Peptides against a protein of PDB entry 6GMG. Designs and how they scored, part 326

Target 1, 331 residues: chain A of PDB entry 6GMG
Amino acid sequence: DSDDRVTPPAEPLDRMPDPYRPSYGRAETVVNNYIRKWQQVYSHRDGRKQQMTEEQREWLSYGCVGVTWVNSGQYPTNRLAFASFDEDRFKNELKNGRPRSGETRAEFEGRVAKESFDEEKGFQRAREVASVMNRALENAHDESAYLDNLKKELANGNDALRNEDARSPFYSALRNTPSFKERNGGNHDPSRMKAVIYSKHFWSGQDRSSSADKRKYGDPDAFRPAPGTGLVDMSRDRNIPRSPTSPGEGFVNFDYGWFGAQTEADADKTVWTHGNHYHAPNGSLGAMHVYESKFRNWSEGYSDFDRGAYVITFIPKSWNTAPDKVKQGWP

## One batch from the design tools (peptide; made by RFdiffusion4, then SolubleMPNN)

Design b2_p26_4_s1 (from b2_p26_4, 13 letters changed)
Fold by OpenDDE base, seed 2:
Structure b2_p26_4_s1 (fold): chain B 331 residues (1-331), chain A 26 residues (1-26)
Amino acid sequence: as target 1 above (331 residues)
Amino acid sequence: GSRPKLSAEEAELINNAYKEAEEKAK
């Protein structure tokens, strides 16, 4: 049972990781070994590597969300999310397409909707916005200056985000970041912060008042990005998993992948770090494994999910959890 | 690559842990 979760033990600060194992185009390792890599590569505060704390190890032990949790410094809020949806493709396929053999109408519509999302364009939009935010942060020493810079940048690019309400997650994201307010973090200085990206995979059919078909096969109308901005309203995401389509079948409620702030221009070459499940070395599920996947592997997702959102948050520049370059695996 | 489909029992265990994580983060 879930009570079998174990917090991985502390790893010596100077312990080097063992080589990762290749697995279906991704690099894989046990969570304990990821902690070793994390301490050598990502743990740095102000240039000094740190041992992963007990709290951080506990966060990590919960599975896929733990990787993003440790590297972002907070549990994912998912407020500032982006995606790309091809409305014309969706309408065309619904009109001119037909269900496959054995496929129900609801299953067909759900599949068409899922396939109408462009993961690469969604990711690119998030990167574009993160870049704008980073420029706005560079010379801003208070929130007011940051917001002014942000509005100017958006105006210069004729970006629809300039029309968002002041209370929008887009404008409030920085002030709502705990590490921004921390003395050893941003200390209320935007120029000490940088935008970072993670991704969440989840199920669209979460509305309990909706049809069973939508819960089993997806809700084609749910979690679409707003035109122009690419913003996804995540308020309806309550971490409800896909409903089983056959007896004994089960689905996980979400998957998280950490990207950070990589500068690799080719999306296909970017590395995404994620986990499988909570750490249960003495339980039926076994030890937690951490994966470092290329974008292709990450964006493929699993049948558990029909939505992918790319979320922006912030971390202090003094942290090295989001370096410019991420190397897949070890060494 | 794709992973094998999870059983209802396995999925429930994983999801329960994630629920616990969410509560802990509050």
Scores: peptide ipSAE 0.652, ipTM 0.945, DockQ to the pose 0.805; fails the geometry check
Fold by OpenDDE base, seed 3:
Structure b2_p26_4_s1 (fold): chain B 331 residues (1-331), chain A 26 residues (1-26)
Amino acid sequence: as target 1 above (331 residues)
Amino acid sequence: GSRPKLSAEEAELINNAYKEAEEKAK
C-alpha cells in the first residue's frame, strides 16, 4: 500500500452528509462525507441506493483519479480524448509577443502553447461527440448496429471522425468498456449504455529524450488535437510529471475531474468533481478532500499541468453516477 | 490555483500512490 493510505470505512447507507464548505469558489468536503453524498445521490443501480463497496472506497482513496474511477467503474484509459487548440493564436503570440520579465524563451513558448488551448471549445467538442454517440446507442442492440448508427450520424454531420479507422479509440471505445460486457451492466447491448465525460490534466513535456527546457516548461508541440476531429493522441502520456524548475519543487503527474452526462448547456455552470490526493488521515498529507468545482475552477488547473483533455467513456444507463443535473455541494 | 505548492517529497508520495493505483487496476 502507498505510505499511510487508508481506505475510508463504510458509511451507513442512510447517513446524510454534512454540509460542504466553500473553498476558493468550490464546494469542498472530506472524502468520508463525499461517500455519504455519493450513496445518497450517485449510488443508485436500477433506481436503488447502494452502499459504496469496499472496492469502490479503495479506488476512491487513491486521490484525484479515484473520483473518476468510482463513477466510471473503471480506471481511466484516456484513449478517446478531445481538445481544441488555436494555431493562429499560438503563431501570432510567438511572433508578436514577448517574454515576461525573468521569463526564459522556453518558458514563454510553453506558456503561450498552454494558453492557446481553448478548454471550453475542447469540452464542447467532447460533448458534441458524446451526443452523437448517445444517439447511435439509443436503438442499437448489438455493436454492429451501434457502429452503423454512429457512421450514419457522422456522415450526416460531415464530421471528420467518420474517417477514423474501425480499430481507432473512437470506434473501439464501447467494446473496450468492461461494464458494457457485464450482465448487470450493458450485457452487450449498446442501448443500455450512455456516453460520459471526464477530464484529465497532465504535463506536455513527458518525452525523456527531449530537452530539459521542454520537461521544465512544456513541449509546445505535444498533445495537440488533430484538425477536424479534435482527437488527441494520448499514447505518449505516461503519467510523467513536470520537471522541477527550482530546488525542492515537486509536481503531481495528473489530475482528473468527473463531469458525467450533465445536460446543462452553459459550460460555465457545469460541475466537475475531483480530489486532491490519496487518503492519509494519519499521515503528513492528511485526509483526502473532494471538490465540486464549476468549469472555470476546474479548467484553470494547476501549474503542474499544461494540457487538458476531455475524455469520453461509457457507463450503463442503470447507474446514477452521471445524472443529467449535478448539484454543487450539500445540501 | 487553489492548491498550495507541493514539496518534492509530497509530490513523490502522491505520484507513488497514483502509480500503485494504476498497477492495481491492471
Scores: peptide ipSAE 0.638, ipTM 0.943, DockQ to the pose 0.807; fails the geometry check
Fold by OpenDDE base, seed 4:
Structure b2_p26_4_s1 (fold): chain B 331 residues (1-331), chain A 26 residues (1-26)
Amino acid sequence: as target 1 above (331 residues)
Amino acid sequence: GSRPKLSAEEAELINNAYKEAEEKAK
């Protein structure tokens, strides 16, 4: 186990959470209190509240990935990822823009690339695709029916995803979801599953064979979405953090935010749940905190990251970890 | 939102925990 990491203790099933507090425009609470909220709001299986298991509490205790892990039921694979990149903006800024005072050329190019991603459009693309997938799932009782429905939906919408290979993460995502195969989950019935969304922030400059500048300031060409589909090839994401530019500087390798399946049409009003670091109540880092952020707060990210992807996975409809409406904070 | 800047030591601890999580999930 990680040094000083502690699995939060069990919370009584009927214990109500304490009020959240505002922090950086977010609703914030300690992980123990989030467990209380989770049990009251998100824990339901077939309409019945569940106490968060020791395994789930252990997953949660690892930090930001733990929130997505607990709510999705699996460690993120990140294979079905979407983003939006403005190529014209990027080219124009490179051509007509200039480095800021004290900014290197590599730093300038990395920044311009980062700023050329549209987080809102990337999120909307993921939501669009999730909606298509949900329609394909709705009346499909086997994978073959689901895939047929999906292809029909894509054809009707003239969506470029219809041209993806059968082995593409787009088509294979459902069959590769453990909860789909579980008897008390999907039980191999697509109509028992629904698409959900989470987001990952990460660093583009992960290629160790590339220049030091790319590792420090970003790789402008890395992790761009494919035209038409919006799919991001995540195969080269190895959770390598940004390289420091000065002694003593360090960066975290990723951040995860859980959205689920909220139906709020206004992106700015959607709530994203995420954590800081692993739970170390007796260590130097301190207790893990969980944040419920609005989209603008989440999408802003940190300097540790220059890429944001919106990822689709699946959970059983019987789970309440992805409700239509998410309330920020408590009460 | 923003956060306090992390030291190299803090970042290393956090990243190591995430690596552990990934290995545990395999």
Scores: peptide ipSAE 0.646, ipTM 0.945, DockQ to the pose 0.813
Fold by OpenDDE base, seed 1:
Structure b2_p26_4_s1 (fold): chain B 331 residues (1-331), chain A 26 residues (1-26)
Amino acid sequence: as target 1 above (331 residues)
Amino acid sequence: GSRPKLSAEEAELINNAYKEAEEKAK
């Protein structure tokens, strides 16, 4: 019962974290200790450490989405999402491949579709776009200037995003960011903002009007990126979990991972921060844990999910929730 | 790495909390 959720208590600003522990190839700690690390490393605004507020601690306490929520400053909207899908691989595997022993046709098709997504290429596309956006932001002091710069950058690179509608999430994302409008944030000055990235894992088989097989094993045609742009239409993502395939089985609706704005060129060396579940120290689920995973650990995902999207949003440059370098674990 | 499988009950609890979070954010 969500009633068992507890907001972690405040941590003293100067309290240092305890060492993280290795878990499944990643660094792991309890949520209270992550708050300590967050205050030491990520809390800085205009160069000053900040204590995590009660509101932020409450956001964090909800689980994996809470990590992205606290660091981005807003609940994820997922409007500007990117992925990469290998259509040729998909078609070839369907044609030439065979179901494994005990695997149904629907299960086979769902698996092949899942495997046809390239998480690394999807991530790289998001980074590419974020870089373009950051260049457009750098010297733009109003939204009009930003949009003009963005269009010029896209034209110079012959990027298909240049053909997106003016009302597209691609062009509207900045003005729809609350922190952009805040006095202590962007203050309507694009040059005070920077693009950041997080990732969402979710289930493709969310259409209730589709077959039970698609709900159990995935919808091979759902949530594919548009050719050229890499944009994923997320409008049909309603946070519906995978349907059970056996009695007693259950699946979680999503997982979120925070990347921010790391400059590490090697994707395999990037660090992704995420949580397991809501904080219930006195409940059956126990305390919330926070993980800092390398890209391979994050992108592997869980059986709960067959889609991964990389989403761009914006934060003020004065925030340190998305530093150039992220160190895994503690110390 | 992989995680242990969740029970239906555990998954339901987690999903309910996430629904609550979404509602709170609106």
Scores: peptide ipSAE 0.641, ipTM 0.943, DockQ to the pose 0.792

Design b2_p26_4_s2 (from b2_p26_4, 13 letters changed)
Fold by OpenDDE base, seed 2:
Structure b2_p26_4_s2 (fold): chain B 331 residues (1-331), chain A 26 residues (1-26)
Amino acid sequence: as target 1 above (331 residues)
Amino acid sequence: STRPKLTAEQAALINKANQEAAEKAS
């Protein structure tokens, strides 16, 4: 166990949250108070409010991954990930652009690559695919029917995903979802499931066999989406953090943000829920805090990361962890 | 807005916990 990590105590089922406070343009609260909100708003199973279990509180206590873990019901696998990369912009800037004063060539290339990703388009692609999947799920009572529906939907939209292999994460994601197989979850009935979205921020320069410069400033060629589909090969993401560029500097290996299944059409108005670090109320890092950020604040990320992926997974429709509307903060 | 820059020690602690989370889930 982490040296000072503590599982937050149980909160009474009917305890109302304290007001959130603004922090860096987002709503922020301590983890204990988020549990209170979660129980009031997101905890419902089959319409019935639930107390967050000890297991769920333990998951949550691990920090930034904890919010996504609790709300999705499983540790993020990140296999079905989407992004948008402007290859023409990247090539043009490398050819015609110049490093800034004091900027190394490697730093320049890493920065240009980072700036060539379009977070909004990546998010929109994931939402588009999730919508297609949800239509395929709606009237399917077995996996075969789901897959047939999915292929038909993709064909109708002339989507390149229709050409993916049957073993692709795109087609296998549902069957590999534990809650799909659970009796009280999907019970192997696709129509009882819905697609949801979360996001992961991470570092591109994770190849230990590459140059030190790539580990410090990014690998311009790493974790790009495939043309047409937008799928990102996440197989090389091993949660390796950015290498420090100066003495005493350190970077976190990842950040996770929970979106769920919000129906807000304006991306800028969508709410993303995420945490800062593991809960250590008696340690140097202090208590865990949970943030509810608008898309701009989430997608901005931190210098720790130069990649953002938008990942699709599934949860039972009976769960309320991914409502159509998410309200930022409290009340 | 970006958060304050983390020290190596702070980042190491967070990364350790993140690794433990992954191991717990496996």
Scores: peptide ipSAE 0.708, ipTM 0.952, DockQ to the pose 0.788
Fold by OpenDDE base, seed 3:
Structure b2_p26_4_s2 (fold): chain B 331 residues (1-331), chain A 26 residues (1-26)
Amino acid sequence: as target 1 above (331 residues)
Amino acid sequence: STRPKLTAEQAALINKANQEAAEKAS
């Protein structure tokens, strides 16, 4: 077990949350209080409020992955990931730009690559694809019908995803979703499922056979989206953290943010829910905190990470973990 | 910054927990 990790205790089903507090432009609360909010707002299954189970509380207690884990119902697989990369900007900056004072060439190239990703466009691409998938799901009562609908939708939009292999994560994602197969979930009926989105922040320089500079400052060529589709090959993401650049420095291997299925058209107004670290109320790290951040607050990330991917998965429509509208904080 | 800079020890603890989460899910 994690050092001093504690599973938060059960909260009474009808206990109301304490007010969230502002923190750097986002709403913040301790994990126990988030559980209270979750039970009031997100816990509903088939319209009925539920107490967060011990298993769910345990998932949540693991920190930054916990929020996404609880709300999606499964540990993130990250197979269906999207991003947007401005190749022209990258090339131009490398050609015409120069390192900052004290910045190495490798650091410069890593930074330029990081800045060449457009988080908003990446997010919008994921939303676009999720919308297509939802249209394909809505009247499909078996997987074959879903896939046929999906291909039709993609063809109508002349989307490059139509050329993906049938075994690709894009087409296999639904069948590989545990809740799709559950009797009280999708029950193998695509029309009972909906596409949802979460985001992962991670480090590009994970190849241990590459240069130390890439591990320290980023690999400019790693985890770029495929042209046309926007798909990111996540197969090389092994949750390896950034290498320290100075003594005593350490980096976390990933961060996760939950978006769900919000319908807010303005990306800047969307709310992303995420945690800081595992729950250690009696340990050095302290209690886990949960943040509800606007897109800008989430997408800026931390120096630990130079990549952001937006991932699509599925949950049953009967779950309320991905409502159309998310209210930041409490009350 | 939205959080304090982490020490190597703090990061190691978090990463360990993250690894345990992945193992638990498997």
Scores: peptide ipSAE 0.709, ipTM 0.952, DockQ to the pose 0.801
Fold by OpenDDE base, seed 4:
Structure b2_p26_4_s2 (fold): chain B 331 residues (1-331), chain A 26 residues (1-26)
Amino acid sequence: as target 1 above (331 residues)
Amino acid sequence: STRPKLTAEQAALINKANQEAAEKAS
């Protein structure tokens, strides 16, 4: 059971990582080696390397969510999520397409819906919004100034987000970020914070009151982005996994990928860091592995999931968990 | 997908850990 989870031991601060292993176009390593890399590359606070704390190692040990957890400094809330959905494609394919051989109608509709999401456009939308937020943060020394700047930026760009309620995740995200309030973090100074991005993969068919088919094959209408804003209502995401379609089959409830604040303009060249499962070196699942994947590898996802969201949160600028450039693997 | 297909038992273990993570953070 989950009791087999082990917190990885501390790594000496000066220990260099072993080389990563190529794995299907991504770089792969065991969790302890990632900790070594993390300490060398991402651990810096105010320019000084830090040993990953026991708490951070414990967070990391929980698997895919752990990578985002340690790098963002908090458990993902997923409230400020973006995606892109091609409604015309969806309608057209439903109307003019047909199920594959052996594919049920429900399976067909679920697949078509999944394929109607544009991962690249969703990612780009999140990056666009993050850029706007970063501009709003840059010269703001209190939340009021940040919000005013944000509204002005949105107005200048005629962005539909300007119409969001003040209590919406979009406007409340910063104030709800623990590191923003910490003295050694933002210290309530928006200009000390920056927007960062991670991604969550999850299952659309989470409504237990819906049909079994939706739980097995997806709910085509669930977790679509709002027109104009691209915001996804994540309130219905309760981390419920896809229902099995055959005996012995099982699906994981979510996957997380960490992007941070990379400045690489080509989405295909961006690096996403994620984990496979919780660390169980003496258990059946084995040691946790960490992957550094290109966008193509990450966005492909797994059959466990039919939704991908790109989420914005904030970290202190003094942290180096979200550098401008991320190098895949080691060295 | 580059990940091997998981068994029900494997998925259940992972999901349990994921749930525990969420609870720990709460």
Scores: peptide ipSAE 0.709, ipTM 0.952, DockQ to the pose 0.798
Fold by OpenDDE base, seed 5:
Structure b2_p26_4_s2 (fold): chain B 331 residues (1-331), chain A 26 residues (1-26)
Amino acid sequence: as target 1 above (331 residues)
Amino acid sequence: STRPKLTAEQAALINKANQEAAEKAS
């Protein structure tokens, strides 16, 4: 038995999925069954169902990143990321709080920093920006028109993003989206594209030149959003996992969750789709499972991670991988 | 979290696959 990744086989286009299994507030299924659901619900291009291609199935098979990869159409670049950090809370807790019993100072500071991030506000900021972008896209038939619209929208809202450099990921994200340039995608027409959101969980303590404590317990100063804009500089995210704190312990380097473009106003009712690990049905890890989680379940994350970023990218409007409404589970 | 803690070996396997995904996309 090998732990080799396996690409799930093709599923007939008309095959209906089996019911999902409820699991701790989530809907769970094996990857093969998710492919069936995906083909029935999310595969549509210009209103027609599509069989998940071999390439897409291969992307999906890589695990948590695979879900976002398949639905966004590209490997996550994570350049346009948002978060919310309560600086006052952080400072206050550091000043007036104290380490728990058995907690080191570094562990305390790392925890306080982690807790100073507000996942819901970060998500809300991303949604706000995505909404602005979508308005800018709506009637723009070239990139220059899109950028002009975007600047106008930002100015009208007195948004600090208006001060971003022209080379900022904020302004360059669309042009750097492969599907925007594809003939059957955006075809260089912004009005054919829409903004979508996914989330990445990762570890802050990735700097190898920093202290071991930061690598084990987090870097309180790393990956904070810029005030006003909420933008997170993701350039130092190199997918380095948390360092073990005890023998035999190991951490995964990232987790991805797909939100898309749901219109549900209540964040708690939004559905996030994500995977556990790469598909290894004949290996020790077993088959890949896909989860559809409510925001609370997703945003909770794991101890592997102390940062959550909400990232904006773009997909063609003709794709149905980011519908207005996502139904959790099946049927 | 409902996910059990991973062993070093399990995490290493997953991270390897994650790295391969990134390389494939490049």
Scores: peptide ipSAE 0.709, ipTM 0.952, DockQ to the pose 0.816

